Peptides against a protein of PDB entry 3QIS. Designs and how they scored, part 28

Target 1, 334 residues: chain A of PDB entry 3QIS
Amino acid sequence: PSLELSRREFVFENVKFRQLQKEKFQISNNGQVPCHFSFIPKLNDSQYCKPWLRAEPFEGYLEPNETVDISLDVYVSKDSVTILNSGEDKIEDILVLHLDRGKDYFLTISGNYLPSCFGTSLEALCRMKRPIREVPVTKLIDLEEDSFLEKEKSLLQMVPLDEGASERPLQVPKEIWLLVDHLFKYACHQEDLFQTPGMQEELQQIIDCLDTSIPETIPGSNHSVAEALLIFLEALPEPVICYELYQRCLDSAYDPRICRQVISQLPRCHRNVFRYLMAFLRELLKFSEYNSVNANMIATLFTSLLLRPPPNLMARQTPSDRQRAIQFLLGFLL

## One batch from the design tools (peptide; aimed at target 1 W177 D181)

Design b2_p15_1 (made by RFdiffusion4)
Pose (drawn by RFdiffusion4):
Structure b2_p15_1 (pose): chain A 293 residues (1-134, 168-310, 319-334), chain P 15 residues (1-15)
Amino acid sequence: PSLELSRREFVFENVKFRQLQKEKFQISNNGQVPCHFSFIPKLNDSQYCKPWLRAEPFEGYLEPNETVDISLDVYVSKDSVTILNSGEDKIEDILVLHLDRGKDYFLTISGNYLPSCFGTSLEALCRMKRPIRERPLQVPKEIWLLVDHLFKYACHQEDLFQTPGMQEELQQIIDCLDTSIPETIPGSNHSVAEALLIFLEALPEPVICYELYQRCLDSAYDPRICRQVISQLPRCHRNVFRYLMAFLRELLKFSEYNSVNANMIATLFTSLLLRPPPSDRQRAIQFLLGFLL
Amino acid sequence: PLTNQELLEEAVAEP
């Protein structure tokens, strides 16, 4: 049971939020007998690697002496973007490739991460006047820029918030917001609209903070009480919520053109603005509908 | 015509 590896060290340079990277290498069974390989957790872990990293394939069978290409894939999604933004985690790791009844092969993962305004808290973004990778703001300039673009160009956009944008343009929008305060956000209206949804989804703290979440559901049927729960939010969260509710009510005026109706808004934005740490789903859409109408 | 900034100021000023 022996393996030959084309390389054991891998570098993921300039890793970005939601931008896929692949570092590929070849495994060859140079032994005399067939072998089984698999990636294993390091002593006392649950997984063999961190969430932003994946091996493809992560296990397999090799006759003497067939070869197999292994793809080490890095993808920083909403699960890791905040800790990598913060520096609580780094683009580094060790993969232990394990031969069943045999040697262990140690693969070193290194590289660097570029922080994004996406996955950054509303509070910190309101404190930062300049782009992240170039008195507080009422709302983060990034969300204002996205909403400003949609307000200007997308009020009459067919199927707004129902058609997915382009992956390439989403990344361009995110990099644009990370590095600049542009005159125009690049990309189609569908891409800018989706980037807004991704922005809300990627927030480490939702627009409606987690501890107020349950109170919102309980209060879902009393508009006086719902508004008061909103008053308990920190200033930046309260402002973002009010700003978005006003923006969505503005879009509802053009529903005959942009097909944006209360049904779609409620089911789309409720889970983004109001996340927990069923029929609660119903009190939640009721909570949000109370503001839209 | 209404602007995005005017909408923001109105929304933030809400009681």

Design b2_p15_1_s1 (made by RFdiffusion4, then SolubleMPNN; from b2_p15_1, 5 letters changed)
Fold by OpenDDE base, seed 4:
Structure b2_p15_1_s1 (fold): chain B 334 residues (1-334), chain A 15 residues (1-15)
Amino acid sequence: as target 1 above (334 residues)
Amino acid sequence: MKTSEELLEEAIAEP
């Protein structure tokens, strides 16, 4: 079997978090025999492509003189955003299009990623007084390495990090402040807040706005701004409640005093974000007559975002663990 | 009505 490919080199310029890009090409069976094609893993890879890439279709059958369109889809989800922000991974891959009993065809994927405040650590964002797109990539790497070291120091030393001559970190990320400030000012009376989905186009505008500017007002509907906050919290590499405290939160879920002591042991930025979010959500609940928001709905929604099981435990989360996690947050909302 | 700034300050001031 043999194939003709209309294109073998693909460039994805300005790849952004949650923005789908598509490139298409054609494969044609120029042989006299039917062929089966598939994208196959390289010798040590588990997958035929990186997590941010997919081929559609990734396999198929071609009769002689048949042509199929293949879509190469680039989509940076929460699962790839952190490693792309750090520059640990890049918009580069090689796809192997295999023919059964035939040849391999290599496709080159290249491009550039634009860093996002989404998928960046709270520690790194607290050091960023400017939009992430204004920060040199070299400095982003340094800020992430420093953020890891300061998280470790903050976990080991309940001592306030010495207020040395380095620019004091923000109390909370400016992005969290901007989102919460907007929602607090404009969305407390919004009917069905956190229940109505945002618009995908508005979500992209909000993400781009937070990545590139410090706006006076966030663009889009209150629903889109609310969903952007949820997406931000979901995309955090380390959740607002650090994975290390997850089990302690579950164990303390019915003791409000121990719950507060667990939160006090969070890194300063995580603790401040948690307390600020809880303060905002308690204020939002005062407007329940207008916004249809209740403590059980909010606790259920935010539990999955703020109190995530460690990756090694995700598949083992019981209904009891979920209920304990919800109960933990309820103790801060009531 | 509190400001978001007042909410943040109160939340940080908690021991």
Scores: peptide ipSAE 0.485, ipTM 0.937, DockQ to the pose 0.874
OpenDDE base, seeds 1, 2, 3, 5: peptide ipSAE 0.465, 0.456, 0.464, 0.466; ipTM 0.933, 0.932, 0.933, 0.933

Design b2_p15_1_s2 (made by RFdiffusion4, then SolubleMPNN; from b2_p15_1, 6 letters changed)
Fold by OpenDDE base, seed 5:
Structure b2_p15_1_s2 (fold): chain B 334 residues (1-334), chain A 15 residues (1-15)
Amino acid sequence: as target 1 above (334 residues)
Amino acid sequence: MRTSEELLEEAIALP
């Protein structure tokens, strides 16, 4: 069996968070026998492609002189955004198209990724006074390393950071400030806030706006700005409540005094973001007659974003653990 | 009416 491929080299320019790109090619059975094709893992890989890439179809059967179109889809989700922002991974892959009892055909994937404030740590964002697209990639790596070291120091030592040579970090990320300030100014009376989905085009405009500028006003509907805040919180490499405090939050869920003591142990930026979000959500709940927002809905929604189980415990989360997590957050909303 | 600045100031002033 043999195949003819219309193309073997693919370039995905200016790949962005949540923006789908597609490239297509044709395969043809130029042999005299039917053939089965499949994309197969390389020798050291568990999957035929990286998490941000997909082939459709990934397998199939071709009669003699039959042709099929294959789509290569590039999509950066929350699961790939952090490693692409840091430059740990890149828009590069090799696909192996295997032909049963035939040859392997290699496809080269290349391109460039544009960094996002989505999927960047709260610690790194507090050190970024400019939009992320203005920050050199080398400096992004240094900011993530410095942010990790500062987090570890804040957990181990009540020693005042030597305020000397580095610019003072922001109290909260400018992106969180911009999103919450907009919602507080314009969305407190918005019917079905956090219940109505945003528009995908407006979400992309909001992401691009926050990555490239410091706007006076965020573009899009209040629903799109509200969903952008949820996407931002979901995409964080570490949730607003750090993974190390997860179990202590569940254990304290029915004691509001212990809950406040657990929050006081968060790194400064995480603690500030948590308290700022809780202050905003308590103000939003005062307008429940206008916005249809209630404490149980907000607690259920934001608990999954702010208080995520550590990756090693995700598969073991019980309904009791979810209820304790909701009760923990309710103690800050009521 | 409270501002988002006042909410942030209250949030960061807490120990």
Scores: peptide ipSAE 0.459, ipTM 0.935, DockQ to the pose 0.826
OpenDDE base, seeds 1, 2, 3, 4: peptide ipSAE 0.440, 0.452, 0.434, 0.444; ipTM 0.931, 0.933, 0.930, 0.932

Design b2_p15_1_s3 (made by RFdiffusion4, then SolubleMPNN; from b2_p15_1, 6 letters changed)
Fold by OpenDDE base, seed 4:
Structure b2_p15_1_s3 (fold): chain B 334 residues (1-334), chain A 15 residues (1-15)
Amino acid sequence: as target 1 above (334 residues)
Amino acid sequence: SMTSEELLEEAIAEE
């Protein structure tokens, strides 16, 4: 069997978090026999492509003189955003289009990724006084390395933050402050806040706005701003409650005193973000007559974002663990 | 009415 490919080189320029890009090409069976095609892993790879790439269809049959359109979809989710922000991964791949009993055809994927504050650590963001797109990529790498070292120092209670040598970190990321300040000012009376989904176009505008500017006002509806906060918290490489404290939160869920002690063991930026979010959510609950928000809904929603199971335990989360996690947050909302 | 800045300061002042 043999194929003709309309294109073999694909360039995805200015790839952004949650922005789908599509490139299409055609494959044609120029042979005299039916052929089966599939995208196959390279020798050492488990998957035929990187997590941010998809082919559709990824396999199929072609009769003689048949042509099929294949879509190459680039989509950076929460699962790929962190490694792309750090430059550990890049918008580069090679796809192997295999023919059964035939030849391999190589497709070259290239492009560039634009860093996002979404999927960046709280520690790194607390050091970023400017929008992430104004920060040189080399400095982003240094900020992530420094952030890891400071997280470790903070967890170990070793060194008071040396107030003298570097610019004092922000108390909370400016992006969280901007989102919460907007919601606090404009959304406390918003009916169905955190229950009504945002608009996808508005979410992209909010992400781009936070990545590129420090706005006086976040664009979009209150629902889109609220969902952007949820997306931000979900995309964090380390959740607001660090993975190391997850089990202690579950174990303490019915003891409010121990719960507060567990939170006090968080890195300073994580602790500040947690306390700030809980304070905001308690204020939001005062307006429950207007916004239809209640403590059980908020605790259920934010538990999955703030108190995530470690990746090794994610598949093992029991309904009891989820209920304990909800109960843990309820102790800060009531 | 409390500002978001005041809310942040109060939330952190529990240190």
Scores: peptide ipSAE 0.517, ipTM 0.940, DockQ to the pose 0.870
OpenDDE base, seeds 1, 2, 3, 5: peptide ipSAE 0.499, 0.490, 0.497, 0.504; ipTM 0.937, 0.935, 0.937, 0.938

Design b2_p15_1_s4 (made by RFdiffusion4, then SolubleMPNN; from b2_p15_1, 7 letters changed)
Fold by OpenDDE base, seed 4:
Structure b2_p15_1_s4 (fold): chain B 334 residues (1-334), chain A 15 residues (1-15)
Amino acid sequence: as target 1 above (334 residues)
Amino acid sequence: MMTSEQLLQEAIAEP
């Protein structure tokens, strides 16, 4: 069997978090026999492509003189955003289009990624006084390495933040400040806040706005701003409650005193973000008559974002663990 | 009316 490919080189320029890009090409069976095609893993790879790439269809049959359109979809989710922000991964791949009993055809994927404050650590963001797109990529790497070291120092209670040598970190990321300040000012009376989904176009505008500027006002509806906060919290490489404290939160869920002690063990930025979010959500609950928001809904929603199971335990989360996690947050909302 | 800044400062001032 043999194929003709309309294109073999694909360039995805200015790839952004949650922005789908598509490139299409055609494959044609120029042979005289039916052929089966599939995208196959390289020798050492488990998957035929990187997590941010997809081919559709990824396999199929072609009769003689048949042509099929293949879509190459680039989409940076929460699962790929962190490694792309750090430059550990890049918008580069090689796809192997295999023919059964035939030849391999190589497709070259290239492009560039634009870093996002989404999927960046709270520690790194607390050091970023400017929008992430104004920060040189080399400095982003240094900020992530420094953030890891400071997280470790903070968890170990070793060194008071040396107030003298570097610019004092922000108390909370400016992005969280901007989102929460907007919601606090404009959304406390918003009916169905955190229940009505945002608009996808507005979400992209909010992400781009936070990545590129420090706005006086976040664009979009209150629903889109609220969903952007949820997306931000979900995309954090380390959740607001660090993975190391997850089990202690579950174990303490019915003891409000121990719950507060567990939160006090968080890194300063994580602790500040947690306390600020809980304070905001308690204020939002005062307006429950207007916004239809209740403590059980908020606790259920934010638990999955703030108190995530470690990756090794994610598949093992029981309904009891989820209920304990909800109960843990309820103790800060009531 | 409390500002978000006041809310932040009170929240982080907790022991």
Scores: peptide ipSAE 0.555, ipTM 0.948, DockQ to the pose 0.932
OpenDDE base, seeds 1, 2, 3, 5: peptide ipSAE 0.538, 0.521, 0.537, 0.531; ipTM 0.945, 0.942, 0.944, 0.944

Design b2_p15_2 (made by RFdiffusion4)
Pose (drawn by RFdiffusion4):
Structure b2_p15_2 (pose): chain A 293 residues (1-134, 168-310, 319-334), chain P 15 residues (1-15)
Amino acid sequence: PSLELSRREFVFENVKFRQLQKEKFQISNNGQVPCHFSFIPKLNDSQYCKPWLRAEPFEGYLEPNETVDISLDVYVSKDSVTILNSGEDKIEDILVLHLDRGKDYFLTISGNYLPSCFGTSLEALCRMKRPIRERPLQVPKEIWLLVDHLFKYACHQEDLFQTPGMQEELQQIIDCLDTSIPETIPGSNHSVAEALLIFLEALPEPVICYELYQRCLDSAYDPRICRQVISQLPRCHRNVFRYLMAFLRELLKFSEYNSVNANMIATLFTSLLLRPPPSDRQRAIQFLLGFLL
Amino acid sequence: SFLEEINTEMHEMYR
């Protein structure tokens, strides 16, 4: 049971939020007998690698002496963007490739991460006047830029918030917001709209903070009480919530053109603005509908 | 509107 590896060291340079990278290598069974390989967790872990990293395939069978290409894939999603933004984690790791009843092969993962305004808290973004990778703001300039673009160009946009944008443009928009305060956000209206949804979803702390979440559901049927729960939010969260509710009410005025109705808004934005750490889904859309109407 | 207020303030600051 022996393996030959084309390489054991891999570099993921300039890793960005939601941008896929692949580092490929070839495994060859140079032994005399067939072997089984698989990636295993390091002593006392649950997984063989961190969430932003994946092996494809992660296990297999090799006769003597067939070869197989292994793809080491890096993808920073909403689960890891904040800790990598913060430096609480780095683009580094060790993969242990394990021959069943044999040697272990150690693969070193290195590289660097570029922080994004996406996955950064509303509070920190309101404190930063300049782009992240170039008195606090009432709202983060990045969310204002996205909403400003949609307000200017997308009020009459057919199927706004119902048609997915382009992956390439989403990344251009994110990099644009990480590095600049542009005169115009690049990409179609559908891309800018989706980038807004991704922005809200990627927030480490939702627009409606986690501890106020349950109170919102309980209070869902009393508009006086719902507004008061919103008053308990920190200034930046309260402002973003009010700003978005005002923006969505503005879009509802053009529903005959942009097909944006209360139903779609409620089911789309409720889960983004009001996330927990069933029928609560109903009190949640009721909570949000109370502000839209 | 609150939307108009936020936009005015941000436009004065960045544009």

Design b2_p15_2_s1 (made by RFdiffusion4, then SolubleMPNN; from b2_p15_2, 7 letters changed)
Fold by OpenDDE base, seed 4:
Structure b2_p15_2_s1 (fold): chain B 334 residues (1-334), chain A 15 residues (1-15)
Amino acid sequence: as target 1 above (334 residues)
Amino acid sequence: SFLDEIRKEMEALFR
């Protein structure tokens, strides 16, 4: 069997977080026998492609003289955004289209990724006084490495960094301030806030806005701005409540004094973001008669974002653990 | 409030 491919080289320019790109090509059975095709892993890979890439269909049958369209979908989710932001991964891959009892056909994927404040650490963002797109990629790498070291020093209660010539870090990321302060100014009376989804186009505009500027006003509806905050919190490589404190939060969930002590042990940026979000959410709850937002809804929603189980425990999260996590957060909302 | 504290600091830096 043999295939003819309309294209073998694919370039995905300006790939962004949560922006789907598609490239299509055709495969044709120019043989006289039916053939089965599949995308197969390379020798050292478990998957036929990187996590941000998908082929649709990834397998199929072709009758003689049949043609099928294959879509190559590039989508950077929360699961790939951090490694692309750091430059650890790139928009480059090689796909192997295998023909049963036939040849392998190689497809080259290339392109460029545009870094996002989404999926960047709180520590790195607290050091960024400019939009991430204005920060050289080399400096982003250095900021991620430095942020790890500073998180460790902060957790170890090591001597406050000499207030040397390094600019004082922000108390919270400017991106979180922009989102929260917008919601505080304009969305406290918004009916169904955090219950109504945003518009995908508006979400993309908000992401691009935060990546490229420090706007006076965030574009889009209050619902889109609210969802952008949720997406931002979900995309954090380390959640607002660090993984190291997860179990202690669950264990303390019914003791408000211990809960506050656990939060006091967070790195400065994480602690400030937590306090800032809790202050905002308590303010939002004062307008519950207008916005239909209640503490149980907010706690349920934000717990999954702020208090994530460590990756090794995700598969083991019990309904009891989830309820404890909600109870932990409720103690800061009430 | 802590909201007002953060606002004042951020506005002084970016506005």
Scores: peptide ipSAE 0.677, ipTM 0.975, DockQ to the pose 0.826
OpenDDE base, seeds 1, 2, 3, 5: peptide ipSAE 0.673, 0.668, 0.671, 0.667; ipTM 0.975, 0.974, 0.975, 0.974

Design b2_p15_2_s2 (made by RFdiffusion4, then SolubleMPNN; from b2_p15_2, 6 letters changed)
Fold by OpenDDE base, seed 1:
Structure b2_p15_2_s2 (fold): chain B 334 residues (1-334), chain A 15 residues (1-15)
Amino acid sequence: as target 1 above (334 residues)
Amino acid sequence: SFLDEIRKEMEELFR
């Protein structure tokens, strides 16, 4: 069996968080026998491609003289955004198109990723007084490394932040302020806030706006700005409530005093973001007659974002654990 | 409020 491929090299320029890019190529059976094709893993890989890449179809049969279009889809989700922001991963891959009882055909994937404030740590963002696209990649790496070290020191209660030597970190990321302060100013009376989806085009504009500027006003509808806040919180590499405190939050869920003590142990930026979000959400709840938002809805929605189970426990989360997590947040909303 | 504190700090830095 043999295949003819219309292209073997693919370049994905300016790949962004949540922006789908597609490149297509054709494969043709120029042989005299039916053939089966599949994308196969390279040696030591579990998957035929990186998590941000997909082939569609990834396998199939071709009759003699049959042609099929294959789409190569590049999409950076919350699962890939952090490693691409840090430069740990890149928009580069090699796909192996295997022909059963035939040859392997290699496809080269290349491109560039544009960093996002989405999927960047709260610690790093608190050190960024400029839009992330204005931060040199070298400085971005240094900020992530320093942020990790400062998080660890803060969790260990070892050294007071020596406020004297470095530029004072922001209390909260400017991106969180931009989102929350916009919602506070313009969305408190918005019917079905956090219940109605945003527009995908507006979400992309909001993401691009936050990555490239410090706007006076966020573009898009209140629903899109609200969903952008949810996407931001979901994309955090470390949730607002650090994984180390997850179990203690569940254990304390019915003791408001212990809940507050647990939150006091968060790193400064995480604690401030938590307090800021809770303050905003309590204000939003005052307008429940206009926005149809209630404490149970908000607690249920934000629990999955703010109080995520550690990756090793995610598969073991019980309905009881989820209810405790909701109860924990309710104690800050009421 | 804490909302006003954050707003004030951020406006002083970025506005």
Scores: peptide ipSAE 0.661, ipTM 0.974, DockQ to the pose 0.815
OpenDDE base, seeds 2, 3, 4, 5: peptide ipSAE 0.584, 0.648, 0.657, 0.644; ipTM 0.964, 0.972, 0.973, 0.972

Design b2_p15_2_s3 (made by RFdiffusion4, then SolubleMPNN; from b2_p15_2, 6 letters changed)
Fold by OpenDDE base, seed 4:
Structure b2_p15_2_s3 (fold): chain B 334 residues (1-334), chain A 15 residues (1-15)
Amino acid sequence: as target 1 above (334 residues)
Amino acid sequence: SFLDEISAEMRALYR
């Protein structure tokens, strides 16, 4: 069997977080026998492609003189955004299109990724005074390395940040402030806030806005701004409540005093973001008659974002653990 | 409130 491919080189320019890009090509069976094609892993890989790439269809049959269109879809989710922001991974891959009893055909994927404040650590963002797209990529790497070291120092209660040489970090990321300050000003009376989904186009505009500017007003509906906050919190490489404190939050969930002590042990940026969000959400709850938002809904929603199980425990989270996690947050909302 | 403190600090930096 043999195939003809209309294209073998694909370039995905300006790949962004949550923005789907598609490139299509055709494969044709120019042989006289039916053939089965599949994308196969390379010898050392478990998957035929990187997590941000997919082929559709990834396998199929072609009769003689049959043609099929294959879509190559590039989509950076929360699962790939962090490693692309750091430059640890890149928009580069090689796909192996295997033909049963035939040849391998190699497809080259290339492109560039545009860094996002989504999927960047709270520590790095607290150091980032300007929009992420204004920051040189080399400095992003340094900020991530420095952010890790500062998190460790903060957790170890080591010497307070020597106020001397480096610009004082923000108390909270400017992106969190922009989202929360907008919602506080314009969305406290918004009916069904955090219950109605945003528009995908508006979400992309909000992401691009936060990555490129410090706007006076965030574009889009209150629902889109609210969802953008949820997406931001979900995309954090480490949740607002650090993984190291997850179990202690569950264990303390019914003791409000111990809950506050656990939160006091968070790194400064994480603790400030937590306090800031809880202050905002308590203000939002004062308008429950207008916005239909209640403490149980908010606690349930934000628990999955703020108090995530460590990756090794995600599959083991019991209904009891979820209820404890919700109860933990309720103690800060009531 | 802590909300107002953050908002005041951020406005002083960016507005």
Scores: peptide ipSAE 0.651, ipTM 0.974, DockQ to the pose 0.889
OpenDDE base, seeds 1, 2, 3, 5: peptide ipSAE 0.644, 0.645, 0.648, 0.641; ipTM 0.973, 0.974, 0.974, 0.973

Design b2_p15_2_s4 (made by RFdiffusion4, then SolubleMPNN; from b2_p15_2, 8 letters changed)
Fold by OpenDDE base, seed 4:
Structure b2_p15_2_s4 (fold): chain B 334 residues (1-334), chain A 15 residues (1-15)
Amino acid sequence: as target 1 above (334 residues)
Amino acid sequence: SFLDEIREEFEKEFR
C-alpha cells in the first residue's frame, strides 16, 4: 500500500495559551488495495504526539483512490502551558503516519510559543513588574528557578534574601490585582457572577491583554473577567494553597483557628493571594441580593481551584475530602 | 481594608 500526502511540514506561528490553531492536509490512497493508516508513537514515546498536539482523525481506512482530510490541532491547555512558558517544551514534534504493511511517513511540526502569565508561578509573577511578553525567555527561566528557591526558603522560615539590588516583589501578582480590582470595582452587582460563562473571544482578549500590557481597564464583560480569574487560578503550576498543605487543610476543615494557622504557613505570595481573594469574595458576598452569589457556591467553585489535591492524590480524592476542602474555604468566607 | 491596601500599593506603582 502507498499514500500521497498533500503536505508534510507544518508551522504553527505564535501559539498562545488556550488558542486553538489548525493545519489541514490530505492523504490519498494512490494504491490498488485498501489501506489502514494510523499515527504511531516514536521509539520510547507512549503517545504519537506531544500533549498540545492532536491529529483528527488519528487512524482510519482508505479505499483505493479515497482521500481524507486530517486536521492537526495545536491547543495549549493548563497541562502544557507551564512547560512551554519555561521553554522546557517547544512547539516542535515529529509525527509518524504508519501505513499497515506499508511504509512510515514523517510529518514535521514546528512553530513558536508566546509565553503567558497564565501557567506561571505566583512567585515568578510577584517578581515580574512588566508584562510577561516584555521579559526575555532566559529571564523567565531564571525567575522560575529563583522563585522555586525563594519558595523553599519561605517554607523553611529562612531569613529573607538580603534586600539586595533586586526590586521588592509585589505582594500579589499584578495580573491577579488587575482581575480582582476590576471585579471589585465593576462586578459586585453583576447578576450571576461566576455562574455565567464568559465569551471565548473576550477570554482570549483578556489573556492577551494581561500578557502584553498593564491595562487601565480589562476588556470584556464582567463574566469574561470573572472566568479569566478562574482560568488563571486553574492554570497555576502550584495552586494558591500549596500542595504541601493540602492534607492539613482537610484535617483542620472544622477548626477555624487551625485553618488560619495552616494558611499562615503558606509562602508570602501564596498567603497574600489567598487573603486578597478571600477579602474580595467576602466583599462580593455582601452584594448577594444583587449578584445571586452565596458562600456555598463560591466555596464549591473556588475550592477546586485554590485547594487542589497533589497529583499523586488526585485519583484518590473522596467525596468526604471534597466536602472537607469546601468546609475549609467556607471558614474564610463566613 | 486589605483590598484598599493592595489597591493603594498597585495604583502607586502602575498608575
Scores: peptide ipSAE 0.591, ipTM 0.965, DockQ to the pose 0.835
OpenDDE base, seeds 1, 2, 3, 5: peptide ipSAE 0.580, 0.569, 0.581, 0.576; ipTM 0.963, 0.962, 0.964, 0.963

